# Designs tried in a protein design run: peptides against a protein of PDB entry 6RO1. Part 188

Target 1, 216 residues: chain A of PDB entry 6RO1
Amino acid sequence: LGKEIEEYIHKPKYCLPFLQPGRLVKVKNEGDDFGWGVVVNFSKKSNVKPNSGELDPLYVVEVLLRCSKESLKNSATEAAKPAKPDEKGEMQVVPVLVHLLSAISSVRLYIPKDLRPVDNRQSVLKSIQEVQKRFPDGIPLLDPIDDMGIQDQGLKKVIQKVEAFEHRMYSHPLHNDPNLETVYTLCEKKAQIAIDIKSAKRELKKARTVLQMDEL

## One batch from the design tools (peptide; made by RFdiffusion4, then SolubleMPNN)

Design b2_p29_1_s2 (from b2_p29_1, 11 letters changed)
Fold by OpenDDE base, seed 4:
Structure b2_p29_1_s2 (fold): chain B 216 residues (1-216), chain A 29 residues (1-29)
Amino acid sequence: as target 1 above (216 residues)
Amino acid sequence: LEIHIFSEEEVEKLKKEIEENEKKLEEKE
């Protein structure tokens, strides 16, 4: 059932509007599960189908992922590999095909503007771990219907079944788990305060820029 | 509904930066 939802949400027509910088996403490539990472940006690449010559656009999302140190040594020749459970790993910006996104969270993080320093990348891992601590039942998922606006009737039926059997938190769970609602409400309040701080900072920066222009 | 989450450390840094910017605005007024 979870895989059936993935087949909808990873389609570019549905997920691209939600691939903003800071969005939490789960990345899986065949046997390689990277777990939760953070969107940095996305791009559209022109691709030519090898057999038809037809233009098939590829969508690539750059995701900050926890990678093994071994894979980084071979990064010139080999694809990045997920960190082993027993290793620290290192956060790296990895280009990922959009269809490899297995989940999209309702959560967006503040990310450093410069991700070149290792410390800035590792700070994002600490932020992911803090989110996981705040959501012990799992990081909340975007609701495919209410948040993503997917109208497919097949998906609606799948979601109804998943919500009945899986303890996955969607932004708008059909089943009122009182504990989930309480945790969600507390996290929303904290998130709103953080948004207000960021907005106030932007306004102050604009005001300061105007003052500097008037002094010139 | 999108939830924007900042780490506690990032929130405290932003608060300090806002406070410092407010003081600088008051000093210019």
Scores: peptide ipSAE 0.037, ipTM 0.491, DockQ to the pose 0.015
Fold by OpenDDE base, seed 3:
Structure b2_p29_1_s2 (fold): chain B 216 residues (1-216), chain A 29 residues (1-29)
Amino acid sequence: as target 1 above (216 residues)
Amino acid sequence: LEIHIFSEEEVEKLKKEIEENEKKLEEKE
């Protein structure tokens, strides 16, 4: 069931509008589970070789991921590897193909403007860990139907089955966490939400425009 | 740690809550 949902979510057609800076995403590459990372930036790589047919455009997301220190030494030639469970690891910006996204959260973090300093990157790990503490049942996911607008009937049936068992996985659990209310005064929350809505709408519009240009 | 909930649904809910809270604030003034 979870894998079937992943097959829809990682499609550029559905996920690109939600790949805003600070968005929590889960990254898996083959046998490597990086866990939760944070979107830094999004770029389209057109594999338009002029003479080869319609190669679907490849989309790359720069994701801040917890990587092993060993993988950083070989970063010029080898793919980044996830930090071992007992390893502290280091947060690195890793270019990730969009199809390697296994999950997209409804949560978006503030990220430092400058991610060049190690301390700024590691601060984001602390932020992810704090989110995980606030969501003991798991980081909330974007609803593929209601948020992502996926109309596939097969997916709808899968989600209905998942929701019947795990009502808390998709956007619903955020309303019941009293700890989210304690951090900001109502005015600060309002101001922040207003900024997020405005920025998000602009980014969604840009992402949709990119998708529409690929369909034309 | 500033956490922003950003789903279209959550954003819409939060907008409604903000609007309701604004109305309550206006009623108390």
Scores: peptide ipSAE 0.032, ipTM 0.424, DockQ to the pose 0.028; fails the geometry check
Fold by OpenDDE base, seed 2:
Parts: structure tokens; C-alpha cells; sequence
Structure b2_p29_1_s2 (fold): chain B 216 residues (1-216), chain A 29 residues (1-29)
């Protein structure tokens, strides 16, 4: 049932609007589970199907993932491997085909503008770990129906079956976390103060302009 | 709802920035 939901979510027509920079996503490639990473950007690549000559666009998402340091030392042609549980690993921006996204979170992180420095990439890992600590039952998922707006009747039937067997996998535990409310309140206060400072600067500039006109 | 989650370190930095900005606003009144 979870795999059937994944087959809907990873379709570009559904997931692309939610692949904003900072979105938490889970990446799985065959036997390699990278766990949770952060979207940096996405791109559309032209692909020519070898048998039909039809242009089938491939969507590639750049995801900041925890990678094994050993896999990064091997030639630029080898696919990155996930960090082992016993290693620290290194956060790297990895190009991932969109169909390899196994989950999309409702959580969006603030990410540094420049991800070239290792310290900036590793700071994002600390943020992911903080989110995981706040959500011991798992990082909250986007609701395919309510958040993603998928209208497919097949998916609705699958979700109804899953909700009958599993506690609401999409119940937003976010509404009751006092720590999240505190972070929201801080962000709102910062935004308000920034507006107030801009307003005050505009008033001061107007007052100075009036004073300069009176001195003329 | 897009939830921006900040690390504890980022939250502390934001708190300090807010407190400094509030002090600067109070000094201008």
C-alpha cells in the first residue's frame, strides 16, 4: 500500500510543485536508502526514447544527501552511496531522478544560499537531525489529497485502505508541537520587525527630505 | 502550510537578531 502511494507521489505532474528549495524529501535508489535529504533545485532534461524517437522529458532534482566519503573519492562517474550508520558522512548535492523520491515532507527548511562550503552543507544535516528529534514518530508527510491536490480515485481508495489499517499517516502532528509554534512566532516577529524598520526608515527619509526642502 | 524549521543554533541566532532589533527600535522612540 505504501508503494502504491509512492507510485503516484513521484510522478512529475504531482510532485514538481512541491520540490521547492528546502523541502525535505526521502531518496531511495534500488538497495541504497539515503534517508531524508533537502531539495536544492530541479531541472528538466530532454531524453530521446531509443525505440520511439519520442522526446520524454526527464526531471532531475538536486538533493542535498548524506553520502559516504569513500564514494566521493572514487571517480566523478560513480553514483554517490549513502553514508553508513557508523560513519559521519558528508552532505553532498546529488542529482536524483524524480521517480527515486520515496517520500515528500510537509517540512521546508531554511538552507544557506551558498552550499559550496562544506560547513554550510553540514549545517543542513544538523537541521534535518533537529527535525527528526522533534518528530520521534517520523518526519511528517505531505498529504497526497489535501496538500498535493491529487484527484485520482485510485489513490483515494488506496489512502482509505491505509488509513483503515494505519493511524493517520498524514495527521499533521505539527499543530500540537509547542516548539514549532515558537519557531513560527519567532519568524513572524522577525518579519514584523523587518517591516517596522523599513517603515521607520521611510519615515526618516521623508522627514529628512522635508527638512532639506525647507533649507532650500 | 509550509513550515520553516530552524535548527536550535539558527533559532538562537534569530532570537539575538530580534532582541538587537527591538533594542534599536526602543532607542529610536
Amino acid sequence: as target 1 above (216 residues)
Amino acid sequence: LEIHIFSEEEVEKLKKEIEENEKKLEEKE
Scores: peptide ipSAE 0.026, ipTM 0.420, DockQ to the pose 0.016
Fold by OpenDDE base, seed 1:
Structure b2_p29_1_s2 (fold): chain B 216 residues (1-216), chain A 29 residues (1-29)
Amino acid sequence: as target 1 above (216 residues)
Amino acid sequence: LEIHIFSEEEVEKLKKEIEENEKKLEEKE
């Protein structure tokens, strides 16, 4: 179910309006999990489908990501790699295909106008870490229906299944089905995200003054 | 393996291709 929601939110037609500079996004590329980064900008590339000749534009989002210093020392032709868990890493602006966005936050940061200095990039990491401290249960996600305005009936059915399952789990606490834990973890994350969004709206209102964060 | 994360060199190449395509669109308008 979480992956099914991801298949909707990473579509350009839905996510592009929310890819403003400073938006927190989570980036995954195959086995590489970069975690949370910050949108810098996005670009549209004209692409032609080889089989149909139809225009299929590609979207590239530049995301400030925590990268391994080893990958930065390698040739300018090598793809950036995520920082190791025990590594400090370095924040770099990495161009990412939009479909690699695994999550989009309601949180938007104020970022330095000039990201060329390392200190300016590293200051954004401190801001992300402060956001993570304020949201111990996880950085708040955009609601695909209420925030992103996605009207797709397939997505609504997925969400209804999640909500119906949550309601069933609250009404029947005894189903220790191991397949239920995955859906339960998603429902708990959504309900906790909704509660955390309400508490986070209060905390973000308080944090807005200190952390230069906006909820959109 | 499809490279979905671009190097700086690949980004600059993409930016040039985008700019060239934008110019071609503007020339066709």
Scores: peptide ipSAE 0.007, ipTM 0.233, DockQ to the pose 0.027

Design b2_p29_1_s3 (from b2_p29_1, 13 letters changed)
Fold by OpenDDE base, seed 3:
Structure b2_p29_1_s3 (fold): chain B 216 residues (1-216), chain A 29 residues (1-29)
Amino acid sequence: as target 1 above (216 residues)
Amino acid sequence: MEITVFSDEEVEELKKRIEENEKELEKRE
């Protein structure tokens, strides 16, 4: 059932609008489960089909993922591997084909502007872990219908079954979990803080501009 | 619905930044 949902959500036509910086996504590649990472950006790459010569666009999302340190040493030639359960790993920006996204969260993180420093990348891991702590039943998922706008009559039933059996949480209004409301309230407050900072910075910039004009 | 989540550490840093910004704004008014 979960796999059926994945077949929808990883399609570029559905998921691309939600691949904004800070979006939590789950990445899985051929047995390698990276778990939850955070979107940094995405790009469209032109690819030529070998047999037809037709342009087939490849969508690559750069995702900050917890990677094995061993795999990073050979990063020039080898694909990144997920951190082992017993290792700390290192957060790295990994180019991921969009179809390898197994889940998309309703959660967006505030991420550092500069992800070049290791400490900034590792801070994002702490944020992911904090989200996981706040959502013990699992990080909330974008609702494929309500949030992503996927129109499939069977999909709703599949989602309901998945929620019932796998205790997955989708960000639809039907979750009357009182614990969810508390978490949402906290998240909203934090989101408001971010908005206020941005607003304050804009106001400060305006004020500085006015002062500079008056000094001229 | 989209949810923006911050770590507790990030929240405290953000609050501090807001307070600093507010103080700077007040000085300019």
Scores: peptide ipSAE 0.118, ipTM 0.535, DockQ to the pose 0.016
Fold by OpenDDE base, seed 4:
Structure b2_p29_1_s3 (fold): chain B 216 residues (1-216), chain A 29 residues (1-29)
Amino acid sequence: as target 1 above (216 residues)
Amino acid sequence: MEITVFSDEEVEELKKRIEENEKELEKRE
């Protein structure tokens, strides 16, 4: 059931509008589960199909992921590997094909502008862990219908089943779980305050720019 | 609905920076 939802949400036509910097996403590459990471940016790359020569655009999202230190040593030749459960690992920006996104959260994090310093990257891991503490029943997911605008009645039924059996929380839960609703409401209030602060900061920055221009 | 989450530390830092910016703007008026 979770895989059926994944087949919808990882399509570029649905997920691209939500791949903003700071968006929490879950990344899986074959047998490698990286868990939750944070979107840094995305890009469209031109690809040529090997058999037809037809142009097929590839969408690549740069995601900050917890990687094993061993994989980083071999990063010139090998793809990054997820950190082992028993290791700390290191947060790295990894280019990921969009179809490898297994989940998209309704949560966006504030991320440092400069991710070159290790400490800035590791601070994002602390933020992910803090979000996980705030959402003990799981990090909330974007609602494929209400948030992502996917118009599929079959998908709605699948979502209902997933919420019931896998105890996953969506932004707009189809099932009334009092515990999930309570956690969501508390987190939403805190998040709204944070959004207001960010908005105010942007407005102040614009105001300063105008003042500087007037002083010139 | 999108939820933007900041750590408590980040929120306090942002508040402080906003307050500093507001004080600076008031001095220029």
Scores: peptide ipSAE 0.113, ipTM 0.532, DockQ to the pose 0.016
Fold by OpenDDE base, seed 2:
Structure b2_p29_1_s3 (fold): chain B 216 residues (1-216), chain A 29 residues (1-29)
Amino acid sequence: as target 1 above (216 residues)
Amino acid sequence: MEITVFSDEEVEELKKRIEENEKELEKRE
């Protein structure tokens, strides 16, 4: 049933609006489970279908994933491998086909603007770990119907079946988890700080403009 | 509903940056 839901959510027409920078996503590639990573950006690639010659666009999302250091040393042609449970690994930006996204979270992280430095990438791992600590029952998922706006009747039937067998996968734990209030409070504080910084920068720019006018 | 999460480290960095900006503003007044 979870796989059936995945077949809907990983479709570009549904998931692309939610692949903003900082969005938490889960990536699986065949037997490799990368776990939770963070969206950096996405791009549209032209693909030509071999049999029809029709252009079928492929969507590639760049995801910051915890990768094995061994996989990074091997030539740029080898696919990144997930970090082993016992290794620290390294956060790397990995191009991932959108259909390899197994889950999309309601959580969006603030990410550094420059992800070239290793320290900036590793700071994002700390943020993921903090989120995981705040959500011991699992990182909250986007509701395919309520959050993603999917109107497909087939999906509604699948969700109804899942909700009948599993505790509400999409019951927003937001209403009852006291830990969520702390996350929201932190988010609000940071948003306010970001607004204040932007305001302060604007004021500084005005002050500089006045100084430049006085020097003229 | 979208949840934006900031690490404690990021919050402290932003606070430090605000404080630095405020000090720069005060020096110009």
Scores: peptide ipSAE 0.128, ipTM 0.548, DockQ to the pose 0.014; fails the geometry check
Fold by OpenDDE base, seed 5:
Structure b2_p29_1_s3 (fold): chain B 216 residues (1-216), chain A 29 residues (1-29)
Amino acid sequence: as target 1 above (216 residues)
Amino acid sequence: MEITVFSDEEVEELKKRIEENEKELEKRE
């Protein structure tokens, strides 16, 4: 049932509008589970199928992922590997094919503009961990119907079953979860914090602009 | 619904940067 939903959400026609910078996404590649990462950007690459000559566009999303430090030492020749459960790991920007996205969250994080410094990348890991602490039952998912606008009656039934049996939490849960009030309360608090930060950034920008103008 | 989440650490860091900039402005006035 979960795999059936994944077959919808990883399609470019559905997911691309939601791959904005700061979006939380879950990445899986074969046997490697990277867990939750953060979208940095995405790009479209032209690909030609070797057998048909048909244009098959490839979509690549750059995702900030927690990687094994061992894999980073070999990064010149080998693909990044996920950090082990007991490993701190290091946050790295990794190019990921869109079909490797196993989940898309309703949550967006503020990310630093410059991700070249290791401290800026590691600060994003702290933010992910804080979100996970606030959502002990799992990071909330985009609703494929209400948020992503997928019009499939069969998919609605699958979502209801997944929510009931797997206890997955969507941003617009179809079922009255007793934890719904807690989630909404947390969402309201987060929204307020987001407003405060936006205001603070505007104030910082104004203050810096004034300082720069006084220095000119 | 899109939810924007900031850590408490990020909020405090932004507040600290605002305060530092305000103090620097006050020294120039």
Scores: peptide ipSAE 0.111, ipTM 0.509, DockQ to the pose 0.013

Design b2_p29_1_s4 (from b2_p29_1, 13 letters changed)
Fold by OpenDDE base, seed 4:
Structure b2_p29_1_s4 (fold): chain B 216 residues (1-216), chain A 29 residues (1-29)
Amino acid sequence: as target 1 above (216 residues)
Amino acid sequence: MEITVFSDEEVKKLKEEIEKNEKKLEEKE
């Protein structure tokens, strides 16, 4: 049932609007489970189907993932590997095909503008771990119907079954867990404060630009 | 519903940056 939902949400027509910088996503590549990472950016690449010559656009999302340090040494020749459970690992920006996204969270993090410094990348790992601490039952998932606006009757039936059997926390109001509602309310308050800070910073930057033009 | 989460450290840093910028604007006025 979880795999059936994944087949819908990883379609570019549904997920691309939600791949904003800071979005928490799960990445799985074959046998490699990277767990939760953070979206940095996405791009559309031109691809040609080898058999038909038809243009098939590839969507690549850059995701900050916890990688094995050993895999990074060979990064020129080998794909990044997930950090081992007992390994600290290192956060790296990894290009991921959109169909390798196994989950999309309702949570977005503030991310540093410059991810070149190791400390900035590792700070994002600390933020992920803090979110995981706040959500002991699991990081909340973006609701495919209510949040993503997917109008598929097959998906609706699958979700209803999953919600009945799996205590997967979708961000929709049907999660009658009073503890979850409290956590959401706290996260919303922090989100609002952060929006206000970001707005104020933009206004201050505009004001500074105007002042510099008037001094010129 | 989208939830934006900022660490307390990031929020503190952003507030300090805003306050610093406000003081600089006031000094120019």
Scores: peptide ipSAE 0.131, ipTM 0.552, DockQ to the pose 0.015
Fold by OpenDDE base, seed 3:
Structure b2_p29_1_s4 (fold): chain B 216 residues (1-216), chain A 29 residues (1-29)
Amino acid sequence: as target 1 above (216 residues)
Amino acid sequence: MEITVFSDEEVKKLKEEIEKNEKKLEEKE
């Protein structure tokens, strides 16, 4: 059931609006579980499929992930590997295909402006660890329906089944820490305001288009 | 439908622009 939800949330049409810098995301690539990382940036890469002439847009998100030090030595040629559980690891900015996001948190962190210094990247790890300590039952997830606005009836049925089995995933953890509610409420308000701004910009663009039509 | 993703800085800038525009609208009423 968790995998079925993942198949919805990792779709670009649903998740892209929530991939802002500082957003906590969980990254999994086949057998490699990176755990929780932080979104740094998002880019759209257009790959022209050679056979169809159609631009198949690949969506890549740069995520700050805890990587093994061994993988860093080969980072120019090899894919980054997750840090071993007992390894300190090092936080690295890793380009991740959007479909490899297994979870998206409601939590958004402030990140340093310059992530080139190791100390700045490692400070983000400390922040993730602090969030994990505050949420012993797991880092809170964005609600696919209420937060992400997904109207798919198939997803609603899946969520209803999951909520029947895993009561803890979407309901309770955010209410207990007023500071996290403030950050979450600020992030939700920011996301909602970003949606409202986008709506308002669309309306303003429509209004400008109408005004330009009236001036003609 | 091109999904435009805004950074927090872009969102902040857009908020400031909207707030500035709303304030300009209020000053014109």
Scores: peptide ipSAE 0.026, ipTM 0.366, DockQ to the pose 0.021
Fold by OpenDDE base, seed 5:
Structure b2_p29_1_s4 (fold): chain B 216 residues (1-216), chain A 29 residues (1-29)
Amino acid sequence: as target 1 above (216 residues)
Amino acid sequence: MEITVFSDEEVKKLKEEIEKNEKKLEEKE
């Protein structure tokens, strides 16, 4: 049932309108589960189907994902790998084919304008972790029918079954909660406070290190 | 679909409040 929903939502005709910067998405590639990441941008690449010569556009979404530090050292030659469960990892912008999106959240985060500094990328991880703490039953999903506008009667029945059996929270129960704005505001406020505290602590440490170097 | 996109203004206000609270913390230390 979950796979049937994924087959709809990862189609470019349905998901592209929702791949705005800051959108939470879940990325899976075969045995590699990156978990939740944040959309940075997307691009259309021209592809030619090998058998028909027809132009089949490939859509690539750049997603900020938690990657293993080992894979980053080899990033010039090897694809990024997800961080191990026991590893802190590092947030990296990874180009992902749109069909590798396993879930799309109703949540959209503020992202720093400059993602070149590692601190700005790691700040987004803190924001994702705060969202996960606020949603212990899982990050809310876009409703494929009501949010994404997919008009398929078969999909409607599948969603009803998934909601009944898997207790997946699609966005509808949350959108009507007046506390959602407060929860999102608190999540972004805490995430931003955590960024600003870490930035301020680094600036303070740099200032102290510079002061210590000037006193030395 | 109310994407609660925090308006750039709300994010700016929150940043200003945080900066104000951090300055108050530094002044008390």
Scores: peptide ipSAE 0.043, ipTM 0.411, DockQ to the pose 0.017
Fold by OpenDDE base, seed 2:
Structure b2_p29_1_s4 (fold): chain B 216 residues (1-216), chain A 29 residues (1-29)
Amino acid sequence: as target 1 above (216 residues)
Amino acid sequence: MEITVFSDEEVKKLKEEIEKNEKKLEEKE
């Protein structure tokens, strides 16, 4: 049942509008479960189907994922591997085909503008861990119908079954839980404070630029 | 609904950066 939902949500026509920088997504590649990562950006690549010559665009999303340190040393020849459960790992930007997204969260994180420094990438892991601590029953999912706007009647029936059996937490059912509303309100307040800080920092930068221009 | 989350560490770091920049502006005034 979970796989049936995945077949809808990973389609570019549905998921691309929600692949903004900072969006939490879950990545699985065959036997490799990377868990929750954070979207950095996405790109469209031209692909030519070998049998038809038709242009089938491939969508690649760059996702910050917790990778094993061993896989990073061999990154020139080997695909990134998920960190072992007992390993701290390292957050790396990994190019992921959009169809490898197994879940999309309603949660969007603040991410550093420069992800080249290791410390900036590792700070995002701390943010993911904070979200996981706030949501012990699982990180909230985008509702495929209400949030993503998927109008497929078959999907509605699948979702109803999945909610009953897998206890997946979609954003809309969460509004009925007073504890979750409190968590959302706290997250919104923190987001507002960070926006205010960013605004103030921009103003300070402008003021500094003016001062530097007056010294020239 | 989109939920935006910031870590307490990120907020703290941004405040420290602002405070540091404010002090630098005051030292130039």
Scores: peptide ipSAE 0.056, ipTM 0.386, DockQ to the pose 0.013

